# Peptides against a protein of PDB entry 3HTU: the designs that were tried, part 25

Target 1, 75 residues: chain A of PDB entry 3HTU
Amino acid sequence: RRPEEWGKLIYQWVSRSGQNNSVFTLYELTNGEDTEDEEFHGLDEATLLRALQALQQEHKAEIITVSDGRGVKFF

## One batch from the design tools (peptide; aimed at target 1 H59 F75)

Design b2_p23_7_s2 (made by RFdiffusion4, then SolubleMPNN; from b2_p23_7, 12 letters changed)
Fold by OpenDDE base, seed 3:
Structure b2_p23_7_s2 (fold): chain B 75 residues (1-75), chain A 23 residues (1-23)
Amino acid sequence: as target 1 above (75 residues)
Amino acid sequence: SEAEEEEKRREEAKKIAEEIEKK
């Protein structure tokens, strides 16, 4: 899958999961309990980041980077 | 331990959330 395709899958999950909080660490998206049944579970961070960047271009996500990690806010 | 790692990740998430809130 292309990064854009991964982004689509991720965003579909976000949209349908009914999450109370739309903020995630990158780790939570691919290694968290909430995504264990998703195809993107276990996705490598590099590909994940590219997927999220694609979503960011569509104004569907905002990647946030801090000294102690990275996260994403979905819209 | 896994519990310690989970707490670490939780703290990281809080930091990230705080940064997002600042924007």
Scores: peptide ipSAE 0.135, ipTM 0.668, DockQ to the pose 0.085
OpenDDE base, seeds 1, 2, 4, 5: peptide ipSAE 0.132, 0.135, 0.125, 0.125; ipTM 0.661, 0.661, 0.655, 0.653

Design b2_p23_7_s3 (made by RFdiffusion4, then SolubleMPNN; from b2_p23_7, 9 letters changed)
Fold by OpenDDE base, seed 3:
Structure b2_p23_7_s3 (fold): chain B 75 residues (1-75), chain A 23 residues (1-23)
Amino acid sequence: as target 1 above (75 residues)
Amino acid sequence: SLAKEEEERRKEAEEIAKEIEEE
């Protein structure tokens, strides 16, 4: 799958689960208990980041890179 | 444990959210 396709799957999960406007760490998305049944569970961080960047271009997400860690907010 | 790791990640997410709120 291309990063854009991964982004689509991730955003679909966010929307269906009612997680819009929620903040996730990158780890939670691919390693968290809440996504253990999703296709993107276990996705490598590099590909995840590219997927989120694609969503960010569509104004569907905002990647957060603070000193405390990295996360993402979905819209 | 997985539960402990999940809790730590949740705390991290909360800290990130707090920083966003302050901005």
Scores: peptide ipSAE 0.207, ipTM 0.708, DockQ to the pose 0.087
OpenDDE base, seeds 1, 2, 4, 5: peptide ipSAE 0.077, 0.085, 0.126, 0.094; ipTM 0.603, 0.615, 0.645, 0.626

Design b2_p23_7_s4 (made by RFdiffusion4, then SolubleMPNN; from b2_p23_7, 11 letters changed)
Fold by OpenDDE base, seed 1:
Structure b2_p23_7_s4 (fold): chain B 75 residues (1-75), chain A 23 residues (1-23)
Amino acid sequence: as target 1 above (75 residues)
Amino acid sequence: SLAKQEQERREEAKKIAEELEKK
């Protein structure tokens, strides 16, 4: 899958699970309990980041980098 | 434990959210 395709799957999960306007760490998206049954569970962080960047271009997400971690907010 | 690790990650997410609100 291309990063854009992964982004689509991720955002579909966000929408159907009611996680819009929620904040996740990158780890939670690919390793957390909430996504255990999703195809993108276990996705490498590099590909995840590219997927989220694609969503960010569509104004569906914002990648957040702070001093003690990285995350993403979905819209 | 896995449960404890997940809790720690959620707490980190809360910190990120707080930082976002400050911006």
Scores: peptide ipSAE 0.135, ipTM 0.674, DockQ to the pose 0.087
OpenDDE base, seeds 2, 3, 4, 5: peptide ipSAE 0.095, 0.067, 0.093, 0.059; ipTM 0.658, 0.609, 0.634, 0.610

Design b2_p23_8 (made by RFdiffusion4)
Pose (drawn by RFdiffusion4):
Structure b2_p23_8 (pose): chain A 75 residues (1-75), chain P 23 residues (1-23)
Amino acid sequence: as target 1 above (75 residues)
Amino acid sequence: SLKERAEAYAAAHEAAMEARAAA
């Protein structure tokens, strides 16, 4: 599955729950306790980073750099 | 923590991030 297909799925999960301006760690998206039964749970951080970069190009997400890790804000 | 730092960074740069998302 390509980066942008994960990106569409990630974006749909965020939009439907009313988290349209929520900030997430990349870890919590693929390994957190809220996304356990989500389809993208277990996705590696490299592929997730690329899916997020595709969303940023569509102005649907902003990747945040915080010293020892990564996060993301969705729009 | 990592989540708290990410939320503080996003709040400090909120207007710039919204401007980039609205572009």

Design b2_p23_8_s1 (made by RFdiffusion4, then SolubleMPNN; from b2_p23_8, 17 letters changed)
Fold by OpenDDE base, seed 2:
Formats: C-alpha cells, structure tokens, sequence
Structure b2_p23_8_s1 (fold): chain B 75 residues (1-75), chain A 23 residues (1-23)
C-alpha cells in the first residue's frame, strides 16, 4: 500500500470509531490495544508518518513532532 | 493543550511498552 492508502485506512478507523478531534501518539496508532484488529496495526513508523503527512495535506490531521512528545490530532 | 494531551498519552504508552518489554 502507498502511504496515502494507509492514511485512508487510518482515518476510516478514526471516523468510524468516533474519535475525530482526538489526539494519539504515533505509537498507540500502530501498537495500541485499540488498533490490534486494524490492518495498519504494526505498521512501521516511517510509513505511518508518511501516511499521516498525506492526511495532513488534506487537513484531516495535524502532526506534532516536538522533542518532548510526538503525536497526531485528527479532524 | 494539544501538547499536554500528547505528553499524557506518551506516558501511558511508555508504561505499556515497559510491560511488553517484560513479557
């Protein structure tokens, strides 16, 4: 899958689970208990980041990459 | 703030990672 395709899957999960406007760490998206049954669970961080960047371009997410904490907010 | 929310979750994630590392 392309990063954009992964982004679509991730955003679909966020939307279907009613977690829009929620904040996630990159870790919990791919390693958290809540996503264990999702196709993107276990996705490598580099690909995840590219996926989220694609969503960010669509104004569906905001990536926060500061030294004391990394995460993403979905819209 | 958004950053505070991330920091809080990061701490939770750290705990989970530590648990998994010990399994």
Amino acid sequence: as target 1 above (75 residues)
Amino acid sequence: SLLDQIKEKAEENKEEMEKKANE
Scores: peptide ipSAE 0.337, ipTM 0.814, DockQ to the pose 0.056
OpenDDE base, seeds 1, 3, 4, 5: peptide ipSAE 0.320, 0.320, 0.183, 0.325; ipTM 0.754, 0.755, 0.734, 0.809

Design b2_p23_8_s2 (made by RFdiffusion4, then SolubleMPNN; from b2_p23_8, 17 letters changed)
Fold by OpenDDE base, seed 5:
Structure b2_p23_8_s2 (fold): chain B 75 residues (1-75), chain A 23 residues (1-23)
Amino acid sequence: as target 1 above (75 residues)
Amino acid sequence: SLLEKIKKKAEENKEELEKKAKE
């Protein structure tokens, strides 16, 4: 799958689960309990980041960087 | 363990992320 395709899957999960406007750490998305049954669970961080960047370009997400980590807010 | 450290770090980062997301 291309990054854009992964982004679509991730956003679909966010929407279906009713978690729009929620903030997640990158770890939660790919390693959290809430996404254990999702296809993107276990996705490498590099690919995840590219997927999120694709969503960001569509104004569906915003990648946030803090002192010692990164996360994302979905819209 | 490494996993525990990663989880702890993620939790700490989450709080900071949530604060920054509100800005």
Scores: peptide ipSAE 0.470, ipTM 0.847, DockQ to the pose 0.096
OpenDDE base, seeds 1, 2, 3, 4: peptide ipSAE 0.454, 0.461, 0.453, 0.466; ipTM 0.839, 0.842, 0.840, 0.845

Design b2_p23_8_s3 (made by RFdiffusion4, then SolubleMPNN; from b2_p23_8, 16 letters changed)
Fold by OpenDDE base, seed 4:
Structure b2_p23_8_s3 (fold): chain B 75 residues (1-75), chain A 23 residues (1-23)
Amino acid sequence: as target 1 above (75 residues)
Amino acid sequence: SLMEEIKKKAEENKEELEAKANS
């Protein structure tokens, strides 16, 4: 899958689970308990970041950087 | 393990991420 395709799958999960406007660490998106059954679970961080950047271009997500990590807010 | 350390850091960073996202 291309990053844009991963982004679509991730956003679909966010929407279906009713978690729009929620904030996630990158870790819990791909390694958390809540996504264990999703195809994007275990996705490498580099590909994840590209997927989220694609969503960000569509104004569906915002990648957030803090002192010791990164996360994302979905819209 | 390395994975557990990453998990711990992620959990510790969550509050900061939420605070920044809500500002």
Scores: peptide ipSAE 0.491, ipTM 0.858, DockQ to the pose 0.093
OpenDDE base, seeds 1, 2, 3, 5: peptide ipSAE 0.483, 0.488, 0.479, 0.489; ipTM 0.852, 0.857, 0.854, 0.858

Design b2_p23_8_s4 (made by RFdiffusion4, then SolubleMPNN; from b2_p23_8, 14 letters changed)
Fold by OpenDDE base, seed 4:
Structure b2_p23_8_s4 (fold): chain B 75 residues (1-75), chain A 23 residues (1-23)
Amino acid sequence: as target 1 above (75 residues)
Amino acid sequence: SLMDEIKKKAEENAAEMEAKAAE
């Protein structure tokens, strides 16, 4: 899958599960309990970041960088 | 925690956008 395709799958989950306006660490998004049954569970961080960047271009997500890591807010 | 820092930054960004839109 291309990053854009992963982004689509991720956002579909966000929308269907009512997680709009929610904030995640990158780790919990792909390794947390809430996404255990999703196709993108276990996705490597590099690919995840590219997927989220695609969503960010569409104003569907905001990648947040802080001193000790990164997260994402979905809209 | 990392989550706390991320949430804090997200809130700051949101506030900034609201302030800009209010002008």
Scores: peptide ipSAE 0.544, ipTM 0.851, DockQ to the pose 0.444
OpenDDE base, seeds 1, 2, 3, 5: peptide ipSAE 0.537, 0.544, 0.542, 0.294; ipTM 0.848, 0.850, 0.850, 0.797

## One batch from the design tools (peptide; aimed at target 1 K73)

Design b2_p24_1 (made by RFdiffusion4)
Pose (drawn by RFdiffusion4):
Structure b2_p24_1 (pose): chain A 75 residues (1-75), chain P 24 residues (1-24)
Amino acid sequence: as target 1 above (75 residues)
Amino acid sequence: ELLEMEEALLKERAELEAELRDLL
């Protein structure tokens, strides 16, 4: 599955829960306790990063750099 | 337990960084 297909799925989960301006760690998206039964749970951080970069190009997400890791804000 | 503490700190720093960017 390509980066942008994960990106559509990631975006849909965020949009439907009312988290349209929520900030997330990349870890929590693929390994957190809220996303356990989500389809993207277990996705590697590299592919997730690319899926997020595709969303950023569509102005649907902003990747945040916080010293020892990565996060993301969705729009 | 250590991993949960590190992840919580990372979340708090990401939320602060997002608020600082909204202020600019």

Design b2_p24_1_s1 (made by RFdiffusion4, then SolubleMPNN; from b2_p24_1, 18 letters changed)
Fold by OpenDDE base, seed 2:
Structure b2_p24_1_s1 (fold): chain B 75 residues (1-75), chain A 24 residues (1-24)
Amino acid sequence: as target 1 above (75 residues)
Amino acid sequence: KEEEEKLKKLLEEAKKKAKEREKK
């Protein structure tokens, strides 16, 4: 899958689970309990970041960096 | 785990601050 395809899957989860306007660490998106049944669970961080960057270009997400850590806010 | 929780807390704090700015 291309990064934008992963982004689509991630955003679909965000939407159907009512997580819009929520913030996540990159780790909990792919390793958290809330996404255990999702196809993107276990996705490597590098690919995840590219997927989120694709969503960011579509104004569906914003990657946040704080204190040397990264997270993402979905819209 | 502790670092993850710390990051999450920082992100939540940033989120709240952003919303507060939006209200103004």
Scores: peptide ipSAE 0.309, ipTM 0.736, DockQ to the pose 0.363
OpenDDE base, seeds 1, 3, 4, 5: peptide ipSAE 0.294, 0.294, 0.295, 0.294; ipTM 0.726, 0.728, 0.728, 0.731

Design b2_p24_1_s2 (made by RFdiffusion4, then SolubleMPNN; from b2_p24_1, 19 letters changed)
Fold by OpenDDE base, seed 1:
Formats: C-alpha cells, sequence, structure tokens
Structure b2_p24_1_s2 (fold): chain B 75 residues (1-75), chain A 24 residues (1-24)
C-alpha cells in the first residue's frame, strides 16, 4: 500500500470510531490497544508518518513534534 | 501519559494561535 492508502484507512478508523479531534502519539496509533484489530496495526513509523503527512495536506490531521516525541490530532 | 498530555496542550495552543492569525 502507498502512504496515501494507509492514510485513508487510518482516517476511516478515526471517523468510524468517533475520535475526530482526538490526540494520539504515533506509537498509540500502530501499537495501542485501540487499533489491535486494524490493518494498520504494527505499521512501521516511517510509513505511518508519510501517511499522516498525506492527511495533513488534506487538513484532516496535524502532526506535532516535540523533544520527547511526536503526535497527531485528527480533524 | 505525560507525553500525550504535553502534545495535547501544544496542539491546542497551535490551533488557538492559528485562529487568532485568521482574525487579524
Amino acid sequence: as target 1 above (75 residues)
Amino acid sequence: SELKEKLEKLLKEAKEKAKEREKE
């Protein structure tokens, strides 16, 4: 799958689960309990970041980077 | 977690600043 396709799957999960406007660490999205049954669970962080960047271009997400790590908010 | 809380605060602040710039 391409990053854009992963982004679509991730955003579909966010929307269907009613978690728009929620904040996640990158780790939570691919390693958390909430996404254990999703296809993108276990996705490598590099591909995840590219997927989220695609969503960010569509104004569906905002990635924030701090010294301690990275996170994302969905819209 | 502490990291998640920190990220939430920073994202909230960033959004508020963006809205303020929109109003200017």
Scores: peptide ipSAE 0.135, ipTM 0.595, DockQ to the pose 0.138
OpenDDE base, seeds 2, 3, 4, 5: peptide ipSAE 0.089, 0.125, 0.099, 0.129; ipTM 0.590, 0.577, 0.610, 0.580

Design b2_p24_1_s3 (made by RFdiffusion4, then SolubleMPNN; from b2_p24_1, 20 letters changed)
Fold by OpenDDE base, seed 5:
Structure b2_p24_1_s3 (fold): chain B 75 residues (1-75), chain A 24 residues (1-24)
Amino acid sequence: as target 1 above (75 residues)
Amino acid sequence: DEEKKRLEELLKKIKEKAKEREKL
């Protein structure tokens, strides 16, 4: 899958699960219990970041960077 | 668990920054 396609799957989960306006670390998106049944579970961080960047271009997410790492807020 | 603690601290920082951006 292309990053844009992964982004679509991730955002679909966000919408269906009612996680809009929620904030995640990158780790809990792909390794957390809440996404264990999703296709993007276990996705490598590099591909995840590209997927989130695609969503960010569509104004559906914002990548948040702090000194110790990155996270994302979904809209 | 040190890893869990690290992730919790990271999440806290991210949420704080997100809240700051929301106010802008």
Scores: peptide ipSAE 0.255, ipTM 0.745, DockQ to the pose 0.887
OpenDDE base, seeds 1, 2, 3, 4: peptide ipSAE 0.243, 0.250, 0.177, 0.243; ipTM 0.738, 0.742, 0.685, 0.739

Design b2_p24_1_s4 (made by RFdiffusion4, then SolubleMPNN; from b2_p24_1, 18 letters changed)
Fold by OpenDDE base, seed 5:
Structure b2_p24_1_s4 (fold): chain B 75 residues (1-75), chain A 24 residues (1-24)
Amino acid sequence: as target 1 above (75 residues)
Amino acid sequence: EEEKKKLAELQKKIEEKAEELEKE
């Protein structure tokens, strides 16, 4: 899958689960309990980041960077 | 436990940063 396709899957999960405007660490998205049954669970961080960047271009997400890591806010 | 603690701390920092960005 392309990053954009992963982004679509991720955002669909966010929307369907009613978690718009929620904030996640990148780890939570791919390794968390809440996404265990999702196709993107276990996705490598590099691909995840590209997927989120694609969503960011569509104003559906904002990647948040702090000293200890990264996260994302979905809209 | 240590991993869970680190995750919680990171989550807190990200939430704080998100709030800052929201205010801008």
Scores: peptide ipSAE 0.366, ipTM 0.797, DockQ to the pose 0.904
OpenDDE base, seeds 1, 2, 3, 4: peptide ipSAE 0.358, 0.363, 0.359, 0.362; ipTM 0.794, 0.798, 0.795, 0.795

Design b2_p24_2 (made by RFdiffusion4)
Pose (drawn by RFdiffusion4):
Structure b2_p24_2 (pose): chain A 75 residues (1-75), chain P 24 residues (1-24)
Amino acid sequence: as target 1 above (75 residues)
Amino acid sequence: SAEERELKEEAETEAERRDLEREE
């Protein structure tokens, strides 16, 4: 599955829950306790990072750099 | 974990700083 297909799914989960301006760590998206039964749970950080970069190009997400890791804000 | 909670708080603080800078 390509980066942008994950990106569409990630974006859909965020939009439907009312988290349209929520900030997430990349870890909690693929490994957190809220996303355990989500389809993208277990996705590696490299593929997730590319899916997020595809969303940023569509102005649907902003990647945040915080010293020892990564996060993201969705729009 | 504690490290993950700290990283989440730092990511929220950076997002608020960027919003504020954009509004200025």

Design b2_p24_2_s1 (made by RFdiffusion4, then SolubleMPNN; from b2_p24_2, 13 letters changed)
Fold by OpenDDE base, seed 3:
Structure b2_p24_2_s1 (fold): chain B 75 residues (1-75), chain A 24 residues (1-24)
Amino acid sequence: as target 1 above (75 residues)
Amino acid sequence: SKELEELKKKIEKKAKEMEKEREE
């Protein structure tokens, strides 16, 4: 899958899962309990980042960088 | 883990700060 395709799958989950919080750590998205049944669970961080960057270009997500790591906020 | 929880808190804090900046 292309980064854009992964991004679509991730965003579909965010949009339809009824999540109360829209902020996630990158690890949480691919290794967290809430995404265990999703196709993108276990996705490598490099590919995940590219997927999120694609969503960011569409203004559907914002990658957040702090001293200890990265996360993302979905819109 | 505690480390991941702390990271998320930092990200959430940053997200809120960025939101305020966009509204200003």
Scores: peptide ipSAE 0.544, ipTM 0.845, DockQ to the pose 0.882
OpenDDE base, seeds 1, 2, 4, 5: peptide ipSAE 0.523, 0.542, 0.522, 0.511; ipTM 0.837, 0.845, 0.837, 0.834

Design b2_p24_2_s2 (made by RFdiffusion4, then SolubleMPNN; from b2_p24_2, 12 letters changed)
Fold by OpenDDE base, seed 2:
Parts: C-alpha cells; structure tokens; sequence
Structure b2_p24_2_s2 (fold): chain B 75 residues (1-75), chain A 24 residues (1-24)
C-alpha cells in the first residue's frame, strides 16, 4: 500500500471509532490495544509518518513533535 | 500550539497508564 492508502485506512478508523479524544501518540495508533484488529496495526513508524503527512496535506491531521515523543491530532 | 501540546501530553500519560495496567 502507498502512504496515502494507509492514511485512508487510519482516518476511516478514527471516524468510525468515535474516540473521546482526537489526539494520539504515534505508538498508540500502531501498537495500542484499540487498533489490534485494524490492518494498520503493527505498521512501521516510518510508513505511518508518511501516511499521516499525506493526511496533513489534506488538512485532516496535524503532526505534533515534542520532547519525549510524537503525536497526531485528527480533524 | 500550546493547547495541542498539552493534549498530547495528556495522551502520553494515558498511554503510560495503559502500559502499566497491561504489565500487571
């Protein structure tokens, strides 16, 4: 899959799950228990980042980089 | 923004709590 295709799958999950918060660490998206049944579970961080960057270009997400890790906010 | 950073920090803390629960 291309990064854009992974981005679609991730955003679909975010939209369907109805999470209380729309902010996630990158680790939670691919290693968290909430995504164990998703196709993108276990995805390498490099590919995940590219997927999120694609969503960011579409104004569907904002990647946040701070000390002690990275995260993303979905819109 | 500062608001987004604060939200991320809260998310990180929540994730750490879940990890501790899984280790128990």
Amino acid sequence: as target 1 above (75 residues)
Amino acid sequence: SKELEELLEKAKKKAEEREKEEEE
Scores: peptide ipSAE 0.108, ipTM 0.599, DockQ to the pose 0.074
OpenDDE base, seeds 1, 3, 4, 5: peptide ipSAE 0.104, 0.106, 0.090, 0.103; ipTM 0.583, 0.583, 0.542, 0.582

Design b2_p24_2_s3 (made by RFdiffusion4, then SolubleMPNN; from b2_p24_2, 12 letters changed)
Fold by OpenDDE base, seed 3:
Structure b2_p24_2_s3 (fold): chain B 75 residues (1-75), chain A 24 residues (1-24)
Amino acid sequence: as target 1 above (75 residues)
Amino acid sequence: SSELEKLLEQARKKAEEREREREE
């Protein structure tokens, strides 16, 4: 799958799940319990980042990069 | 584990708490 395709799958999950808070660490998206049954579970972080960057270009996500980690906010 | 992760978790928990309070 292309990063854009992964991004689509991720965003579909976010949208359908109705999360109380749409902010995630990159780790919990691919390693968390909430995504164990999702196709993108276990996705390598590099590919995940590219997927999220694709979503960011569509204004569907914002990647948060700080000195002490990274996260993402979905819109 | 990281500061960011802690902050994100705190934000999530607060959001869930507010939702529960509204439903009570």
Scores: peptide ipSAE 0.107, ipTM 0.562, DockQ to the pose 0.088
OpenDDE base, seeds 1, 2, 4, 5: peptide ipSAE 0.101, 0.102, 0.099, 0.106; ipTM 0.558, 0.562, 0.558, 0.576

Design b2_p24_2_s4 (made by RFdiffusion4, then SolubleMPNN; from b2_p24_2, 15 letters changed)
Fold by OpenDDE base, seed 2:
Structure b2_p24_2_s4 (fold): chain B 75 residues (1-75), chain A 24 residues (1-24)
Amino acid sequence: as target 1 above (75 residues)
Amino acid sequence: SEELKKLLEKIKEKAKEREKERKE
């Protein structure tokens, strides 16, 4: 899958689960309990980041970087 | 973990700051 395709799957989950306007760490998205049944669970962080960057270009997400890590806010 | 909790708090705080800036 391309990063854009992963982004689509991730945002579909966000929409289905009512997680719009929610904030996640990157770890929570791919390793958290809430996404255990999702196809993107276990996705490597590098690919995840590219997927989120694709969503960010579509104004569907905002990647947040702090000194100790990264997260994302979905819209 | 406590470390993850702290990271999440930092991220959420940053998100709030950015949201506030967008609404100003």
Scores: peptide ipSAE 0.270, ipTM 0.737, DockQ to the pose 0.920
OpenDDE base, seeds 1, 3, 4, 5: peptide ipSAE 0.244, 0.203, 0.268, 0.244; ipTM 0.717, 0.657, 0.738, 0.719

Design b2_p24_3_s1 (made by RFdiffusion4, then SolubleMPNN; its pose is not in this set)
Fold by OpenDDE base, seed 4:
Structure b2_p24_3_s1 (fold): chain B 75 residues (1-75), chain A 24 residues (1-24)
Amino acid sequence: as target 1 above (75 residues)
Amino acid sequence: EEEKRKKELEEDKKIVEKRLKELK
C-alpha cells in the first residue's frame, strides 16, 4: 500500500471507532491495544509517518513533535 | 485565533509527552 492508502485506513478507523481522544502517540497507533485488529497495526513508523503526512496535507491530521517523540492529532 | 491554536497545540503536546513518558 502507498502511504496515502495507509492514511485512508487509519483515518477511517479514527472516524468510525468513535474515539473520544483525537491525540495519539505514533506508537499507540501501530502498537497500541486499541488498534490490534486493524490492518495498520504493526506498521513501521517510517511508513506511518508518511501516511500521516499525507493526511496532514488534507488537513485531516497534525503531526505533533515533542522533545521525546512524536504524536498526531486527528481532525 | 492564532493564540487559541497555539494554546491547543501546547495542550496536545503535553498529552503526547505524558503518554510517551508512560510508555517508557
Scores: peptide ipSAE 0.622, ipTM 0.884, DockQ to the pose 0.837
OpenDDE base, seeds 1, 2, 3, 5: peptide ipSAE 0.619, 0.621, 0.625, 0.623; ipTM 0.883, 0.883, 0.885, 0.884; seeds 1, 2, 3, 5 fail the geometry check

Design b2_p24_3_s2 (made by RFdiffusion4, then SolubleMPNN; its pose is not in this set)
Fold by OpenDDE base, seed 3:
Structure b2_p24_3_s2 (fold): chain B 75 residues (1-75), chain A 24 residues (1-24)
Amino acid sequence: as target 1 above (75 residues)
Amino acid sequence: KEEEEKEKREKDKEIVRKRLEELK
């Protein structure tokens, strides 16, 4: 899958599960309990980041960078 | 508006920071 395709899957989960306006660490998205049954669970961080960057271009997400790592807010 | 959005972003950053620390 391309990053854009992963982004679509991630955003579909966000929207359908009512997680809009929620904040996640990148780890929580791919390793958390809430996404255990999703196709993107276990996705490598590099691909995840590219997927989120695609969503960010569409104004559906905002990547958050802090000293210890990254997170994301969905809209 | 700009101040409010900045405040929201700072709060979100703090949430991320806190969770990352908990993962250590």
Scores: peptide ipSAE 0.627, ipTM 0.886, DockQ to the pose 0.929
OpenDDE base, seeds 1, 2, 4, 5: peptide ipSAE 0.247, 0.231, 0.266, 0.208; ipTM 0.749, 0.741, 0.760, 0.731

Design b2_p24_3_s4 (made by RFdiffusion4, then SolubleMPNN; its pose is not in this set)
Fold by OpenDDE base, seed 4:
Structure b2_p24_3_s4 (fold): chain B 75 residues (1-75), chain A 24 residues (1-24)
Amino acid sequence: as target 1 above (75 residues)
Amino acid sequence: SEEEKRKQIEEDKEIVREKLEELK
């Protein structure tokens, strides 16, 4: 899958689970219990980041990167 | 452990949320 295709799957999960406007760590999205049954579970962080960047271009997510943490907010 | 990983996730979420508020 292409990064934008992964992004679509991730955002579909966010929307269908009613978690818009929620904040996740990058680790939580691919390794957390909440996504264990999703196709993107276990996705490598590099590909995840590219997927989220695609969503960010569509204003569906914002990646938050600071010196002491990193995550994403979905809209 | 899984419990420690979960704790780290929650701590990181607080950090991210706090920084998000600061960026408003």
Scores: peptide ipSAE 0.158, ipTM 0.685, DockQ to the pose 0.082
OpenDDE base, seeds 1, 2, 3, 5: peptide ipSAE 0.118, 0.122, 0.149, 0.086; ipTM 0.643, 0.651, 0.681, 0.606

Design b2_p24_4 (made by RFdiffusion4)
Pose (drawn by RFdiffusion4):
Structure b2_p24_4 (pose): chain A 75 residues (1-75), chain P 24 residues (1-24)
Amino acid sequence: as target 1 above (75 residues)
Amino acid sequence: AEELEAHQRELKEMAEEEAELREE
């Protein structure tokens, strides 16, 4: 599955729950306790980072760099 | 496990502060 197909699925989960301006760690998206039964749970951080970069090009997400890791804000 | 959960809480708080700074 390509980066942008994960990006669409990631974006849909965020939009439907009312978290349209929420900030997330990349870890919590693929390994957190809220996304356990989500389809993207277990996705590696590299593919996730690419899916997020595709969303950023569509102005649907902003990747945040915080020293020892990565996060993201969705719009 | 407890150390990983604490690390993730700190990282989340830092990401929220960085997002607020970018809004200013």

Design b2_p24_4_s1 (made by RFdiffusion4, then SolubleMPNN; from b2_p24_4, 14 letters changed)
Fold by OpenDDE base, seed 5:
Structure b2_p24_4_s1 (fold): chain B 75 residues (1-75), chain A 24 residues (1-24)
Amino acid sequence: as target 1 above (75 residues)
Amino acid sequence: MEEEKEKLEELKKKIEEKAKEREK
């Protein structure tokens, strides 16, 4: 899959799951318990980042960088 | 692993704080 395709799958999960908290660390998206049944579970961080960057271009997400790492906010 | 979990929790908090700042 292309990064854009992964981004679509991720965003679909965020939307249909009814998440009250739209902020995630990169780890909990691909390694968390809540996404164990999703196709993007276990996705490598590099590909994940590219997927999120694609969503960011569509104004559906914002990658947040702090001193200790990165996360994402979905819109 | 527990130590790593704690680090991830702290990271999450920092991300949440920065996200709130951007909403201002």
Scores: peptide ipSAE 0.553, ipTM 0.853, DockQ to the pose 0.852
OpenDDE base, seeds 1, 2, 3, 4: peptide ipSAE 0.548, 0.550, 0.542, 0.545; ipTM 0.850, 0.852, 0.849, 0.850

Design b2_p24_4_s2 (made by RFdiffusion4, then SolubleMPNN; from b2_p24_4, 14 letters changed)
Fold by OpenDDE base, seed 5:
Structure b2_p24_4_s2 (fold): chain B 75 residues (1-75), chain A 24 residues (1-24)
Amino acid sequence: as target 1 above (75 residues)
Amino acid sequence: MEALRKKQEELLKKIKEKAEEREL
């Protein structure tokens, strides 16, 4: 899958689960318990980041970077 | 894995704080 396609899957989960306006670390999105049954579970961080960047371009997410890691807020 | 959990919790806290900051 392309990053944009991963982004779509991720955002679909966000919408279906009512996680809009929620904040996640990148790790918990792909390794957390809440996404264990999702296709994107276990997705490598590099691909995840590209997927989120695609969503960011659509104003559906905002990647947040701090000194010791990254996260994302979905809209 | 305890260290990882705590690390992620601290990271999440920082991210949330920054997210709130950006909304201001």
Scores: peptide ipSAE 0.549, ipTM 0.853, DockQ to the pose 0.945
OpenDDE base, seeds 1, 2, 3, 4: peptide ipSAE 0.546, 0.547, 0.538, 0.542; ipTM 0.850, 0.851, 0.848, 0.849; seed 4 fails the geometry check

